# Designs tried in a protein design run: peptides against a protein of PDB entry 3H8D. Part 79

Target 1, 122 residues: chain A of PDB entry 3H8D
Amino acid sequence: DMKRQQRFFRIPFIRPADQYKDPQNKKKGWWYAHFDGPWIARQMELHPDKPPILLVAGKDDMEMCELNLEETGLTRKRGAEILPRQFEEIWERCGGIQYLQSAIESRQARPTYATAMLQNLL

## One batch from the design tools (peptide; made by RFdiffusion4, then SolubleMPNN)

Design b2_p15_8_s2 (from b2_p15_8, 9 letters changed)
Fold by OpenDDE base, seed 4:
Structure b2_p15_8_s2 (fold): chain B 122 residues (1-122), chain C 122 residues (1-122), chain A 15 residues (1-15)
Amino acid sequence: as target 1 above (122 residues)
Amino acid sequence: as target 1 above (122 residues)
Amino acid sequence: MNEERQERIRELIAS
C-alpha cells in the first residue's frame, strides 16, 4: 500500500578491475536502491565509465537486488540511507522518468509507490 | 604488432563483504590480466563463490582495466607478474578459448595477440 | 549472468 515506508539507499562500489589499484586510480561507482516497504521498487547504478543502469520492479526483477530490505542490512549500514530527493534527483537525471513510464506503458512494470507517483505526475 | 611484449599478471583480492572479517573468513579471489604491449588484451577474474569473469579487448573494454600497463604499476609489484602458461591454463579452464572465439565471430573482439593466436590455433 | 550480478550486489551491500 502507499502507506508503506519509502526508503532510499546509496552505496559506493569500486570496479573489480580497480580493486588492486592505488586509491587515486580507483574510480567509484554508486549503487542506489528505492524500497517500497520491504520490496525494492527501483534500482540504479552509476558507473564511472559506462552508462547508468536503471531498473524497475517487475520488468527488471532478475537484475535487481533479490533480497528484501531486512535481508540487505541496509537499514543498519551507517551512511547508506539517503533522502528521497537524493535518489530522485539522480533518477531524473538518468532518464528514470521516461524509463519507468515506458515500463508502465509496455505493461512490464509492477505497481509500486514509484509507478503510482509517476502516474500522478502525468 | 605481434612483436609486442606479452606480459601476464595475477593479483589476489578479497570480496568487499569479507574485507573486515577475520582472516580465516576471507575468501580470496584472483584478478588476471594479459597485456599485449601497453594495452590489455584479456582480463580474467576468479571468484570464490561465483563463476569466473572473462573479458576480451574490444568487447569488454568498459569492464576491463582502463589503464595502460605502465599506469597500472603491475610491472613494479613484486609477485604480480606470472608466466604465460600460468595465465593460459586458467583461461582455458574457464572457457576462455570459446569466449574469445565467440567475440571474434561476433566481430566484437579487437585484434590482439590473443585473437591472432586463437586464429592460428583454429 | 544473473547469478553473478546478484552476487556482486550482495557483496556490494554487505561491504
Scores: peptide ipSAE 0.178, ipTM 0.487, DockQ to the pose 0.523
Fold by OpenDDE base, seed 1:
Structure b2_p15_8_s2 (fold): chain B 122 residues (1-122), chain C 122 residues (1-122), chain A 15 residues (1-15)
Amino acid sequence: as target 1 above (122 residues)
Amino acid sequence: as target 1 above (122 residues)
Amino acid sequence: MNEERQERIRELIAS
């Protein structure tokens, strides 16, 4: 449904092992989310010490944010919301297009704005 | 075409009569643009001393930005790019939905992402 | 994944 707002968010996290270290010794990861209307469509996690994690609705529900957008409070969190391209740039770099494509082909993906856009792209 | 990026921008302007006044005596207007891929689809201007101006591609070409997105340099202007909803919120408040609808009905609107989305909305 | 992972996400979001 093209009526639903597409909103994107990013927040930093510090790995547990670094949480009590001095700032210079902390390495930040980044948590990304794409919400298709109220529900998450894609999630992505960049880590300083392991490969990025890519997640898509339907396939990876158990690993993704369980809250709807309003429940998260992300819309009220200063600095959390990002531009669509800021999400897509990282998504593409991490192999997100292929990841989502495979999820569609295996019939694991829940239809979302992201799946529709991919099918427009291809 | 759903492949084209939708990008939104906002920049302030000071009305000519105020340009040489002290900062406290200046009133800012705001110039908004929606680019559907390389070309502008909607433009909007908020003024401190007159009603907002709404413009849509096809109908209002002579009054709208004549440059394609890259030519404007807006993508390289810090703080210019805004979130889609930040544009849409003002657009709606100013009566943009009805304005665009009328442009479509009168066959003045050039088909854009905006016209397509409106037709999804209705 | 389990509830513990979801809790970590919630904590991250709330931070």
Scores: peptide ipSAE 0.181, ipTM 0.607, DockQ to the pose 0.817; fails the geometry check
Fold by OpenDDE base, seed 2:
Structure b2_p15_8_s2 (fold): chain B 122 residues (1-122), chain C 122 residues (1-122), chain A 15 residues (1-15)
Amino acid sequence: as target 1 above (122 residues)
Amino acid sequence: as target 1 above (122 residues)
Amino acid sequence: MNEERQERIRELIAS
């Protein structure tokens, strides 16, 4: 239901090609996830060298994290959990509202907290 | 509605009597707030020299923050916002579940996200 | 391709 716990996470990643470079040459990316209860609702990836990637449940299932929240271990990873606004600010900046809206209108989005909130906004 | 944004905050306070004491003699308390949308749902105060104070909307209105969330300025205060679990962990430790349940059963609690979540749990 | 991507995600999460 819509009363499920909403939790947000962010973890950094380094490109494989940069793994063994000097620190100043390691370009950091960011992996974001929004979990609606145990299952992911939205995923977002910021890259230093390519456009951000936006993913929404239903439409992009095969490209998103397949693990439930507990399986990820994110809840036990220090510093991984972020405030909702820390996710939403980036999501909005990347065009996430339009992306999710389009997924809803095309019947590709699975109902989640995110879809419900968007429909409340519109 | 239950889709309102849930936000949690914590700020320290020093007892008035300790305000002008040496730092080592300033006993710090903690003020916690849960806002269900614009209005406070729960408030909690940890004191170094007395039992914690638990307050719930409806029952304890006159003892709780009277300002709406925006009026408090908490959303703009760096470091004030905390994760939901950071609030809930302390709330539970202080006996908040029983406190809120009693308020519901006595018809003193105003319906909030917190009351709804508790009723889902029970 | 899907398996490769999922593996990358798992590795990322585990890092």
Scores: peptide ipSAE 0.183, ipTM 0.596, DockQ to the pose 0.835
Fold by OpenDDE base, seed 3:
Structure b2_p15_8_s2 (fold): chain B 122 residues (1-122), chain C 122 residues (1-122), chain A 15 residues (1-15)
Amino acid sequence: as target 1 above (122 residues)
Amino acid sequence: as target 1 above (122 residues)
Amino acid sequence: MNEERQERIRELIAS
């Protein structure tokens, strides 16, 4: 009955090619997740040397985190949780609105908080 | 049409009696605010030497921040914005659920995101 | 996506 909690997370990752390099030569990417209640709604990856990856539930399930929120342990990982705007600012900058809109129009997107918000905006 | 953004803030304050004391003798309180869109829905104050103060829109308008969100400058104050749970954890610990419930039942509370969530919970 | 990518995500989350 109560609305699902929207929670956002960000964690850094190091490129595989930089695994064994000195810290100064390790360029970080960033992994982002939006959870709509227990289930992921959007995922995003920023890379130092290639375009961002945008993913939305329904369309990109195979490429997104398969764990429910509690299984991830993200809520217990210090520094992982971020404010909604910290996610949305990057999402918008990376073309997330257009990406999700296209997924909705093609009927590939699963209904989530994100799809509902976008449909209210348009 | 789109749902209002829920944003939460926390800033420290020093007791008036400690204004001119050395830093080691200044005990901090904490001022909390929940904004439902541009308007405040809940306010809370933690004190070092007295009980918490709980305030809800409609009932306690005269004692709450009367500035809209943008007028406060809180969104531009570094370190002021907090996660929803950082507010709710303190709110619940201080008896906020019961306080808001009583305000709803007495028809003193203005409808907000907070009142709606509580009514869905009960 | 394949299992290798999912494993990378799990490892990333766990790190």
Scores: peptide ipSAE 0.178, ipTM 0.596, DockQ to the pose 0.781

Design b2_p15_8_s3 (from b2_p15_8, 8 letters changed)
Fold by OpenDDE base, seed 3:
Structure b2_p15_8_s3 (fold): chain B 122 residues (1-122), chain C 122 residues (1-122), chain A 15 residues (1-15)
Amino acid sequence: as target 1 above (122 residues)
Amino acid sequence: as target 1 above (122 residues)
Amino acid sequence: SNAERQARIRELIAS
């Protein structure tokens, strides 16, 4: 079977409340995505003033980006693509392993590269 | 079976003949490495004045880095790690697919992530 | 709302 390419992206976002303030008064959040081939496998959002949001395919599809990788244009957005470890380090720090594990145990997670890797590790 | 992490690195080198010249008169080469887990799978060297050097595990072990990934310190060297595609683009441009294919056909290549990917594609 | 959040994210992705 063909192994799909794993690609990771990060883009900043500014809180709505800060959008019209001076740059120095804007606190950045970060939007992260893991694409397993053309389809998103994990999404993660870091906020300056609230807990991280973790999302996994199958369980959280309605809250995740619905566009395939090519449709997003992320591969053509300068500075958007990041190293796998730059995603995983944050994912792990935010409890992503436990979150995905629970989704697998409840049979809510769609099989992806991420679920396969976790099920190898456990 | 556990899937190994694929990591890619690039560092510049200056030709020995240019090492004592003014910076503007030094032409940079580039050293590339693909590590399949702790062990190197592919190495590639770009030179300013001669053809690229392509090396694959099994066939070219004596010409490749003999250190495992942790021993090299590359994971801790700022700016050394690159995206997979940044390696693959150059690899493909330099004829790496054909080089690895020939090594497989001659039974000189050690099985790695790279050989597996190629044998999936063909 | 989640819908509004997603809309903002889509806008960021497209920008």
Scores: peptide ipSAE 0.161, ipTM 0.583, DockQ to the pose 0.763
Fold by OpenDDE base, seed 5:
Structure b2_p15_8_s3 (fold): chain B 122 residues (1-122), chain C 122 residues (1-122), chain A 15 residues (1-15)
Amino acid sequence: as target 1 above (122 residues)
Amino acid sequence: as target 1 above (122 residues)
Amino acid sequence: SNAERQARIRELIAS
Protein backbone atom coordinates (compact mmCIF):
# COMPACT_ATOMS: atom_id res chain seq x y z
CA ASP B 1 0.00 0.00 0.00
CA MET B 2 0.95 3.67 0.00
CA LYS B 3 2.67 3.36 3.35
CA ARG B 4 5.71 1.84 1.66
CA GLN B 5 9.09 3.15 2.60
CA GLN B 6 10.33 5.92 0.35
CA ARG B 7 14.06 5.92 -0.16
CA PHE B 8 16.23 8.09 -2.31
CA PHE B 9 19.70 7.57 -3.66
CA ARG B 10 22.33 9.45 -5.59
CA ILE B 11 25.55 8.26 -7.12
CA PRO B 12 28.01 10.22 -9.20
CA PHE B 13 29.30 9.33 -12.60
CA ILE B 14 32.05 10.72 -14.72
CA ARG B 15 31.30 11.12 -18.37
CA PRO B 16 33.23 8.73 -20.57
CA ALA B 17 35.11 11.51 -22.28
CA ASP B 18 36.62 12.60 -18.99
CA GLN B 19 37.46 9.26 -17.46
CA TYR B 20 41.19 9.57 -18.09
CA LYS B 21 41.58 13.26 -17.37
CA ASP B 22 42.97 14.76 -14.23
CA PRO B 23 40.40 14.83 -11.44
CA GLN B 24 40.01 18.56 -11.71
CA ASN B 25 38.96 18.15 -15.30
CA LYS B 26 36.40 15.44 -14.67
CA LYS B 27 32.91 16.86 -14.72
CA LYS B 28 30.58 14.78 -12.63
CA GLY B 29 27.09 13.78 -13.48
CA TRP B 30 24.64 12.43 -10.98
CA TRP B 31 22.28 9.50 -11.05
CA TYR B 32 19.25 9.74 -8.79
CA ALA B 33 16.70 7.16 -7.85
CA HIS B 34 13.51 7.22 -5.86
CA PHE B 35 12.37 3.84 -4.63
CA ASP B 36 8.79 3.38 -3.56
CA GLY B 37 9.16 0.32 -1.45
CA PRO B 38 11.20 -2.22 -3.34
CA TRP B 39 10.69 -0.74 -6.78
CA ILE B 40 11.87 2.39 -8.47
CA ALA B 41 9.34 5.16 -8.90
CA ARG B 42 11.49 7.89 -10.40
CA GLN B 43 14.92 8.15 -11.89
CA MET B 44 16.85 11.25 -12.73
CA GLU B 45 20.21 11.87 -14.31
CA LEU B 46 22.12 15.12 -14.24
CA HIS B 47 24.77 15.64 -16.83
CA PRO B 48 27.47 18.25 -16.98
CA ASP B 49 27.02 18.89 -20.66
CA LYS B 50 23.48 17.96 -21.65
CA PRO B 51 19.93 18.27 -20.39
CA PRO B 52 18.80 16.23 -17.43
CA ILE B 53 17.04 12.96 -17.94
CA LEU B 54 13.79 12.43 -16.09
CA LEU B 55 12.14 9.05 -15.92
CA VAL B 56 8.99 7.83 -14.24
CA ALA B 57 7.78 4.33 -13.56
CA GLY B 58 5.34 2.94 -16.05
CA LYS B 59 6.25 5.32 -18.82
CA ASP B 60 9.99 4.83 -18.80
CA ASP B 61 10.43 1.33 -17.43
CA MET B 62 12.72 0.33 -20.26
CA GLU B 63 15.11 3.15 -19.52
CA MET B 64 15.06 2.93 -15.75
CA CYS B 65 16.85 0.71 -13.31
CA GLU B 66 15.30 -2.72 -13.57
CA LEU B 67 16.59 -3.99 -10.24
CA ASN B 68 14.63 -3.88 -7.05
CA LEU B 69 16.13 -1.91 -4.23
CA GLU B 70 17.80 -4.80 -2.50
CA GLU B 71 19.27 -6.02 -5.76
CA THR B 72 20.92 -2.67 -6.34
CA GLY B 73 22.88 -2.75 -3.13
CA LEU B 74 22.27 0.98 -2.80
CA THR B 75 21.16 0.61 0.79
CA ARG B 76 24.59 -0.72 1.59
CA LYS B 77 26.55 1.81 -0.41
CA ARG B 78 28.06 4.48 1.78
CA GLY B 79 26.97 7.94 0.84
CA ALA B 80 24.42 6.80 -1.69
CA GLU B 81 21.28 7.40 0.28
CA ILE B 82 19.95 10.93 0.35
CA LEU B 83 17.09 12.76 1.93
CA PRO B 84 13.81 13.08 0.09
CA ARG B 85 14.28 16.80 -0.31
CA GLN B 86 17.70 16.29 -1.84
CA PHE B 87 15.94 14.40 -4.57
CA GLU B 88 12.85 16.55 -4.82
CA GLU B 89 14.72 19.81 -5.03
CA ILE B 90 16.53 18.66 -8.12
CA TRP B 91 13.46 16.94 -9.49
CA GLU B 92 11.51 20.14 -9.30
CA ARG B 93 14.28 22.21 -10.82
CA CYS B 94 14.47 19.81 -13.71
CA GLY B 95 10.77 20.02 -14.46
CA GLY B 96 9.92 16.73 -12.87
CA ILE B 97 6.52 17.82 -11.69
CA GLN B 98 5.43 18.63 -15.20
CA TYR B 99 7.02 15.50 -16.54
CA LEU B 100 5.24 13.25 -14.09
CA GLN B 101 2.00 15.10 -14.55
CA SER B 102 2.18 14.56 -18.27
CA ALA B 103 2.84 10.90 -17.74
CA ILE B 104 -0.21 10.67 -15.52
CA GLU B 105 -2.41 12.52 -17.95
CA SER B 106 -1.25 10.32 -20.80
CA ARG B 107 -2.00 7.29 -18.66
CA GLN B 108 1.58 6.16 -18.96
CA ALA B 109 2.58 6.51 -15.33
CA ARG B 110 2.41 3.60 -12.97
CA PRO B 111 0.78 4.62 -9.71
CA THR B 112 3.45 5.26 -7.13
CA TYR B 113 4.05 7.36 -4.08
CA ALA B 114 5.18 10.06 -6.46
CA THR B 115 1.98 10.06 -8.47
CA ALA B 116 -0.05 10.11 -5.29
CA MET B 117 1.90 13.06 -3.96
CA LEU B 118 1.36 14.94 -7.16
CA GLN B 119 -2.37 14.47 -6.83
CA ASN B 120 -2.17 16.23 -3.51
CA LEU B 121 0.02 18.99 -4.85
CA LEU B 122 -2.21 19.82 -7.84
CA ASP C 1 -3.89 12.71 5.36
CA MET C 2 -1.31 9.97 5.73
CA LYS C 3 0.60 11.18 2.69
CA ARG C 4 2.21 13.92 4.74
CA GLN C 5 5.92 14.42 4.47
CA GLN C 6 7.91 12.55 7.07
CA ARG C 7 11.03 14.35 8.19
CA PHE C 8 13.54 13.47 10.83
CA PHE C 9 16.03 15.58 12.69
CA ARG C 10 18.83 15.20 15.17
CA ILE C 11 20.70 17.81 17.10
CA PRO C 12 23.32 17.39 19.76
CA PHE C 13 23.23 18.83 23.21
CA ILE C 14 25.78 19.07 25.94
CA ARG C 15 24.53 18.30 29.38
CA PRO C 16 24.41 21.34 31.60
CA ALA C 17 27.00 19.95 33.96
CA ASP C 18 29.56 19.84 31.17
CA GLN C 19 28.90 23.16 29.50
CA TYR C 20 32.02 24.83 30.86
CA LYS C 21 34.38 21.89 30.66
CA ASP C 22 37.01 21.36 28.03
CA PRO C 23 35.55 20.01 24.81
CA GLN C 24 37.02 16.60 25.40
CA ASN C 25 35.14 16.36 28.65
CA LYS C 26 31.78 17.34 27.23
CA LYS C 27 29.62 14.30 26.72
CA LYS C 28 27.08 14.82 24.01
CA GLY C 29 23.48 13.84 24.13
CA TRP C 30 21.24 13.73 21.10
CA TRP C 31 17.80 15.11 20.53
CA TYR C 32 15.75 13.40 17.82
CA ALA C 33 12.49 14.43 16.28
CA HIS C 34 10.14 12.86 13.80
CA PHE C 35 7.77 15.28 12.16
CA ASP C 36 4.66 13.97 10.47
CA GLY C 37 3.89 16.86 8.25
CA PRO C 38 4.09 20.04 10.25
CA TRP C 39 3.74 18.45 13.66
CA ILE C 40 5.94 16.24 15.73
CA ALA C 41 5.02 12.58 15.95
CA ARG C 42 7.91 11.22 17.98
CA GLN C 43 10.71 12.64 20.03
CA MET C 44 13.71 10.86 21.43
CA GLU C 45 16.58 11.96 23.59
CA LEU C 46 19.80 10.07 24.10
CA HIS C 47 21.83 10.90 27.14
CA PRO C 48 25.39 9.99 27.96
CA ASP C 49 24.62 9.13 31.56
CA LYS C 50 20.97 8.14 31.84
CA PRO C 51 18.35 6.13 30.00
CA PRO C 52 16.93 7.40 26.75
CA ILE C 53 13.74 9.37 26.71
CA LEU C 54 11.04 8.30 24.30
CA LEU C 55 8.04 10.46 23.61
CA VAL C 56 5.04 10.02 21.35
CA ALA C 57 2.44 12.49 20.22
CA GLY C 58 -0.76 12.48 22.18
CA LYS C 59 0.69 10.81 25.22
CA ASP C 60 3.65 13.07 25.77
CA ASP C 61 2.61 16.35 24.23
CA MET C 62 3.60 18.33 27.29
CA GLU C 63 7.15 17.06 27.14
CA MET C 64 7.62 17.24 23.39
CA CYS C 65 8.52 20.06 21.10
CA GLU C 66 5.52 22.35 20.92
CA LEU C 67 6.60 24.12 17.76
CA ASN C 68 5.57 23.11 14.30
CA LEU C 69 8.33 22.14 11.95
CA GLU C 70 8.74 25.50 10.32
CA GLU C 71 8.83 27.24 13.67
CA THR C 72 11.72 25.07 14.80
CA GLY C 73 13.99 26.17 12.01
CA LEU C 74 15.29 22.61 11.82
CA THR C 75 14.78 22.49 8.08
CA ARG C 76 17.24 25.33 7.76
CA LYS C 77 19.80 24.02 10.20
CA ARG C 78 22.72 22.41 8.47
CA GLY C 79 23.27 18.85 9.51
CA ALA C 80 20.08 18.59 11.49
CA GLU C 81 18.02 16.57 9.08
CA ILE C 82 18.59 12.84 9.04
CA LEU C 83 17.30 9.87 7.15
CA PRO C 84 14.31 7.95 8.43
CA ARG C 85 16.44 4.94 9.18
CA GLN C 86 18.83 7.03 11.22
CA PHE C 87 15.92 7.79 13.48
CA GLU C 88 14.26 4.39 13.36
CA GLU C 89 17.40 2.47 14.13
CA ILE C 90 17.83 4.31 17.39
CA TRP C 91 14.12 4.29 18.10
CA GLU C 92 14.03 0.54 17.81
CA ARG C 93 17.12 0.07 19.93
CA CYS C 94 15.61 2.22 22.63
CA GLY C 95 12.40 0.22 22.77
CA GLY C 96 10.37 2.70 20.81
CA ILE C 97 8.19 0.11 19.18
CA GLN C 98 7.01 -1.18 22.52
CA TYR C 99 6.63 2.31 23.86
CA LEU C 100 4.47 3.45 20.99
CA GLN C 101 2.49 0.24 21.05
CA SER C 102 1.72 0.75 24.70
CA ALA C 103 0.62 4.28 24.01
CA ILE C 104 -1.72 3.03 21.32
CA GLU C 105 -3.15 0.31 23.49
CA SER C 106 -3.72 2.74 26.32
CA ARG C 107 -5.43 5.07 23.86
CA GLN C 108 -2.96 7.80 24.65
CA ALA C 109 -1.28 8.03 21.27
CA ARG C 110 -2.41 10.52 18.71
CA PRO C 111 -2.74 8.89 15.31
CA THR C 112 0.33 9.67 13.25
CA TYR C 113 2.39 8.17 10.51
CA ALA C 114 4.24 6.31 13.23
CA THR C 115 1.14 4.73 14.68
CA ALA C 116 -0.01 3.75 11.22
CA MET C 117 3.32 2.15 10.45
CA LEU C 118 3.18 0.18 13.64
CA GLN C 119 -0.18 -1.22 12.65
CA ASN C 120 1.46 -2.59 9.55
CA LEU C 121 4.42 -3.96 11.43
CA LEU C 122 2.37 -5.82 14.08
CA SER A 1 22.83 4.66 -27.31
CA ASN A 2 20.23 4.12 -24.65
CA ALA A 3 21.46 0.61 -24.12
CA GLU A 4 24.95 1.87 -23.53
CA ARG A 5 23.70 4.47 -21.10
CA GLN A 6 21.79 1.87 -19.17
CA ALA A 7 24.82 -0.35 -19.06
CA ARG A 8 26.92 2.45 -17.65
CA ILE A 9 24.36 3.14 -14.98
CA ARG A 10 24.17 -0.49 -14.00
CA GLU A 11 27.91 -0.48 -13.67
CA LEU A 12 27.78 2.59 -11.47
CA ILE A 13 25.17 1.02 -9.26
CA ALA A 14 27.20 -2.11 -8.92
CA SER A 15 30.45 -0.30 -8.18
Scores: peptide ipSAE 0.163, ipTM 0.584, DockQ to the pose 0.776
Fold by OpenDDE base, seed 1:
Structure b2_p15_8_s3 (fold): chain B 122 residues (1-122), chain C 122 residues (1-122), chain A 15 residues (1-15)
Amino acid sequence: as target 1 above (122 residues)
Amino acid sequence: as target 1 above (122 residues)
Amino acid sequence: SNAERQARIRELIAS
């Protein structure tokens, strides 16, 4: 069996309140996803005017993207795919390591590539 | 132990004959590298006027980059790092699968992430 | 709401 491919994606979003404003006045947010093979492992959202949202598989399934990787079409969306470090840098700054660690310790996290890497790191 | 990180890089080069020509007349080649952790696993070179060059660890060590990943400085060179698929697409088109397979069968290839993936695929 | 947020994300992904 081949190891599951780790793929990362990022797409921008404009908040609803700025939808009809001039481009100059639109504040952009960012949606991030980490897929461990076909299934999402981590999701992260950067908002222009509220705290970041961090989500991990198992714990936050109901708040995360429900589509598998192929269903999203992200692999075919130009400019959507990013390097692992482009995801991890933001994840770390947002407190993602602590968030995932807490989810593991509370038995809420589903085993993923992300949990395995963290457990090897700590 | 953490799994070794797979990282891919691409940098352009101008052939010596075009070094002093107008930008319009310079033909660009491309140098590709796959690093399996700190050590190179595959190297590939696209030339404007000759066949591609494919190189794999173990077999072609003397012709490949001799620096480990950190020594290259590629991780700090803006725009050098690329996605795995950006490497693999070119590798496949150049006949890299067959090249690596032959190196494995002749006992010339050093075991790498690339050899493991190929052996799982075939 | 979370439901509205998820709907917006699906729309972004599909765009």
Scores: peptide ipSAE 0.161, ipTM 0.574, DockQ to the pose 0.783
Fold by OpenDDE base, seed 2:
Structure b2_p15_8_s3 (fold): chain B 122 residues (1-122), chain C 122 residues (1-122), chain A 15 residues (1-15)
Amino acid sequence: as target 1 above (122 residues)
Amino acid sequence: as target 1 above (122 residues)
Amino acid sequence: SNAERQARIRELIAS
């Protein structure tokens, strides 16, 4: 149901290659998640040295977080939860609208809050 | 039941940092999985620039593949399936026996074919 | 890939 709680999260990550380097040589990436109720609807990764990664439910299930929201522990991680606009601003900048639109048109996207909102916008 | 089919898989991965580099600058890692029937029993990751990662069911569930074997598609991926010894040789070299042993002793390991074999050996 | 996905999940949990 579209009345499900929409929650957004962001956590930093260090590249595996930088994991054991000195702090000054660690480049931060950012992992973003949009949860439509208990399940992820969109995932996004910002990297310091490569293009952003965009993922949408249905199409990219096997590349996305497969834990439900409670299993992730994100709700209990201080500073992890972000405002919708903080997610959407980056999503839009990364071409997320077009990405999700294509997934909808190809019937690859699983229906979520995100697909519903986009279909209302278009 | 210990009569479950034991299947082992290995797939290469490129570090996220190397994903878009020239081929000569991409360092391969290897992702290993041992499935005891439909569910993973052990997971192992070899990296070119950091220590190996060892994971065992029960103890490390949240860091391991949470898809069942069929969901992974590994059975349908040519060249992914490996012989038991191809897994065990690396597992042993990486200290997997000691790792699993500790998990058993701490009661963190979920009973699997792997735990049973180790307990028979010790 | 599965390996890359698992790496991300591991990082998530470990963070």
Scores: peptide ipSAE 0.170, ipTM 0.528, DockQ to the pose 0.300; fails the geometry check

Design b2_p15_8_s4 (from b2_p15_8, 8 letters changed)
Fold by OpenDDE base, seed 1:
Structure b2_p15_8_s4 (fold): chain B 122 residues (1-122), chain C 122 residues (1-122), chain A 15 residues (1-15)
Amino acid sequence: as target 1 above (122 residues)
Amino acid sequence: as target 1 above (122 residues)
Amino acid sequence: SVAERQARLRELIAS
């Protein structure tokens, strides 16, 4: 159903190595998620000292959040929800379009809102 | 096309009668808009001293924003864009579901993402 | 490891 609600979330994380450092010395990463209805469609992780991680449903299920949207509690976490463009802008910069396209062409991607939108784009 | 981007915006306004009053004496209203792709689908106005105004495409075109999304400049106005739920929560409280339903049943509503979603709800 | 990363993320989400 292409009428499923699309919701996006972002939360920061601190590297374990920086956990006990002074605030100014802690390097912040960012965890992003796109939920297509109750199920995650895309996940993205920005790290301060390594390349970003891009994950798409079907292909990367074992590395992605296994909780459905309601189980995450993200909808109740203040400041976690973000606008679609706030996700897409980062996704595009990280090479997400190419990553998703490759997953589709290799028959690894599960159909989601994200795959449908890519078909419209290309 | 049910894949059109749905975007929501909110901007405050001050009543003309309060324009020259001290800040604490100015009563703030709120202007809301839902754009289904480039065209407005729903508009809502919260007033400090009168009932809310609800407007839907097709029925209320003459009272709604006549600019397409790009012409409004809202996508470039910092703080104007809001989450879908931030619009829907107010819409529901103001009786928007019933208003839209009546517009559909009277054949006054233009088909939009909003009308399609209502069909899923009811 | 992936398992450790997942555990950290679950904790982060739940926090």
Scores: peptide ipSAE 0.166, ipTM 0.569, DockQ to the pose 0.811
Fold by OpenDDE base, seed 2:
Structure b2_p15_8_s4 (fold): chain B 122 residues (1-122), chain C 122 residues (1-122), chain A 15 residues (1-15)
Amino acid sequence: as target 1 above (122 residues)
Amino acid sequence: as target 1 above (122 residues)
Amino acid sequence: SVAERQARLRELIAS
């Protein structure tokens, strides 16, 4: 059902190795999530020292968030929710369109709002 | 349905801070899961440097997940599945009985095979 | 691994 609410979230994270360093030596990454209704459709991680990680539902379920949206508590975390464009801008910059497209073509992607939108675009 | 298959799993993990250290400086933890049919009933983590973490369905859903057993891939990971007693021995040692009992009494626990067994025991 | 992912996710969400 394409009437499902699309919600996007971003939270910072510190590299595990930097967790106990002084603040100036902590490099911040960003964890992004796109929820299509209660379930995650896309996830990405921006890392300070390595390439971004892109994940799409169906293909990357084992690496993605296992919690439904309510379980995450993200809706109740101040500053976590972002606008669609704030997600999409980074997604596109990281090659997310091609990544999702490839997942669709290989029949690895689970149908989501994201797959539907991409198929409309192409 | 108490006819659901009870399956137990254990996977090692390295502390985030130790991920990039030499092997001798990596302290190993253990992640345990009890699945009551397709859904997790209990989870625990043994850490090398902090108290064990015990989690029970219903009470700790936000820290566990609603991940289906098949989605975890644990059934296909060699060496991951363990015997019930291998889980229960650690669970009991860590105070899991009291933890689950408290969750039942506070009506926080979701009914599972684990809650049923405990209620039979008591 | 699933264990590592779960641990990191829990910590991240709880932060």
Scores: peptide ipSAE 0.160, ipTM 0.533, DockQ to the pose 0.473; fails the geometry check
Fold by OpenDDE base, seed 4:
Structure b2_p15_8_s4 (fold): chain B 122 residues (1-122), chain C 122 residues (1-122), chain A 15 residues (1-15)
Amino acid sequence: as target 1 above (122 residues)
Amino acid sequence: as target 1 above (122 residues)
Amino acid sequence: SVAERQARLRELIAS
């Protein structure tokens, strides 16, 4: 079902090494998730000191959120939900299109709204 | 079906706050899971700096592994699978019997092999 | 690992 609700979320995090530093010395990262209906389709992590982490369903299940959307509580977390473009802009800048494309071509990606959209794009 | 295969797993983890510390300053925790066939029945976390976390199916679904056993890859992870008693010993020491019993009595527990065994015990 | 993932998620969601 490709008419599932697409919902996107972003949560900031402080890297472990900075947890107990003064606020001015804490470097902030960002955790992103795209849910295709109840199930995660893409996950992304922006870090202050290392390359972004891109993850797609099917390929990276072991590294991604294991909870369905309702179980995460993200829909109830103030400020967590973001607009689709707020996710997509970062995703694209991080090379997400190529990453997902490769996952599709290698038969590793699970079909999602994201894979469908990519197939329409290309 | 109460004749499902019971499988138990344990994985070490370093708490996020310690991720980038020197090894000597990393405190190790332990993540445990009991799978009743393909589905998780119990989950448990031992922490170096806080009380153990006990979780049971039905009651704590939102805090537990959301993947079925095959999807977790645990059966393919070297050293992850443990003997039943290696789980049960820790479970019992952490107060798991009482925890699960309360979940059953409060009508929060999903029936599993674990609930069946407990009902036989009591 | 699954454990690490769960720990990270729990921390992030709770933050």
Scores: peptide ipSAE 0.167, ipTM 0.528, DockQ to the pose 0.572; fails the geometry check
Fold by OpenDDE base, seed 5:
Structure b2_p15_8_s4 (fold): chain B 122 residues (1-122), chain C 122 residues (1-122), chain A 15 residues (1-15)
Amino acid sequence: as target 1 above (122 residues)
Amino acid sequence: as target 1 above (122 residues)
Amino acid sequence: SVAERQARLRELIAS
């Protein structure tokens, strides 16, 4: 059902090479998730030292969070949940629209809220 | 289209009687809005000294925000936008489900994302 | 590797 709850999350990570440095020298990355109901639809990772990683359900299942939303505990993690636009703004800047579109056209994308929205956009 | 963007907002207000008091004596109320795409679907007001006000599109149009989302400027106001659950939690506590259901049953409610979700819930 | 990245992310999520 496309009326499933859409929820978005973001958590920071510090790259391994920086984990023992002073806080001022720890460059943060960011892990993003879009859950379409209980299951992830999109995942995104911003890194301080390499290109962003964009992942879409169906195509990138093996590289994406395999836990359902409740299993992640993200809904109970303070500060983890973000607004849709907080996700989408980064998604768009990272080329997510094109990435998802390509996944749809290659028939690799699993239909999600995200794919449905893209169909409305294009 | 029920795939419209759902956005939620909250802004504080100080009751007129308190506006010239010291900050510590200014009891805040809260104005909530649920926009289903460009138009408001639900409005809610918490008051420090009286019962909450619940409003639903169709039934309460004359008492609700008449501006479309862009006209409100809420999307550009820092701290105004809130998560769906931040709205729904208060809505539920205030009896919003019953209020909206009654509006639907009386054929006063305009179909919105909110009415559609309620149909899925009940 | 993907497996290593996934493991790191799981730890991150769980933290």
Scores: peptide ipSAE 0.163, ipTM 0.571, DockQ to the pose 0.819

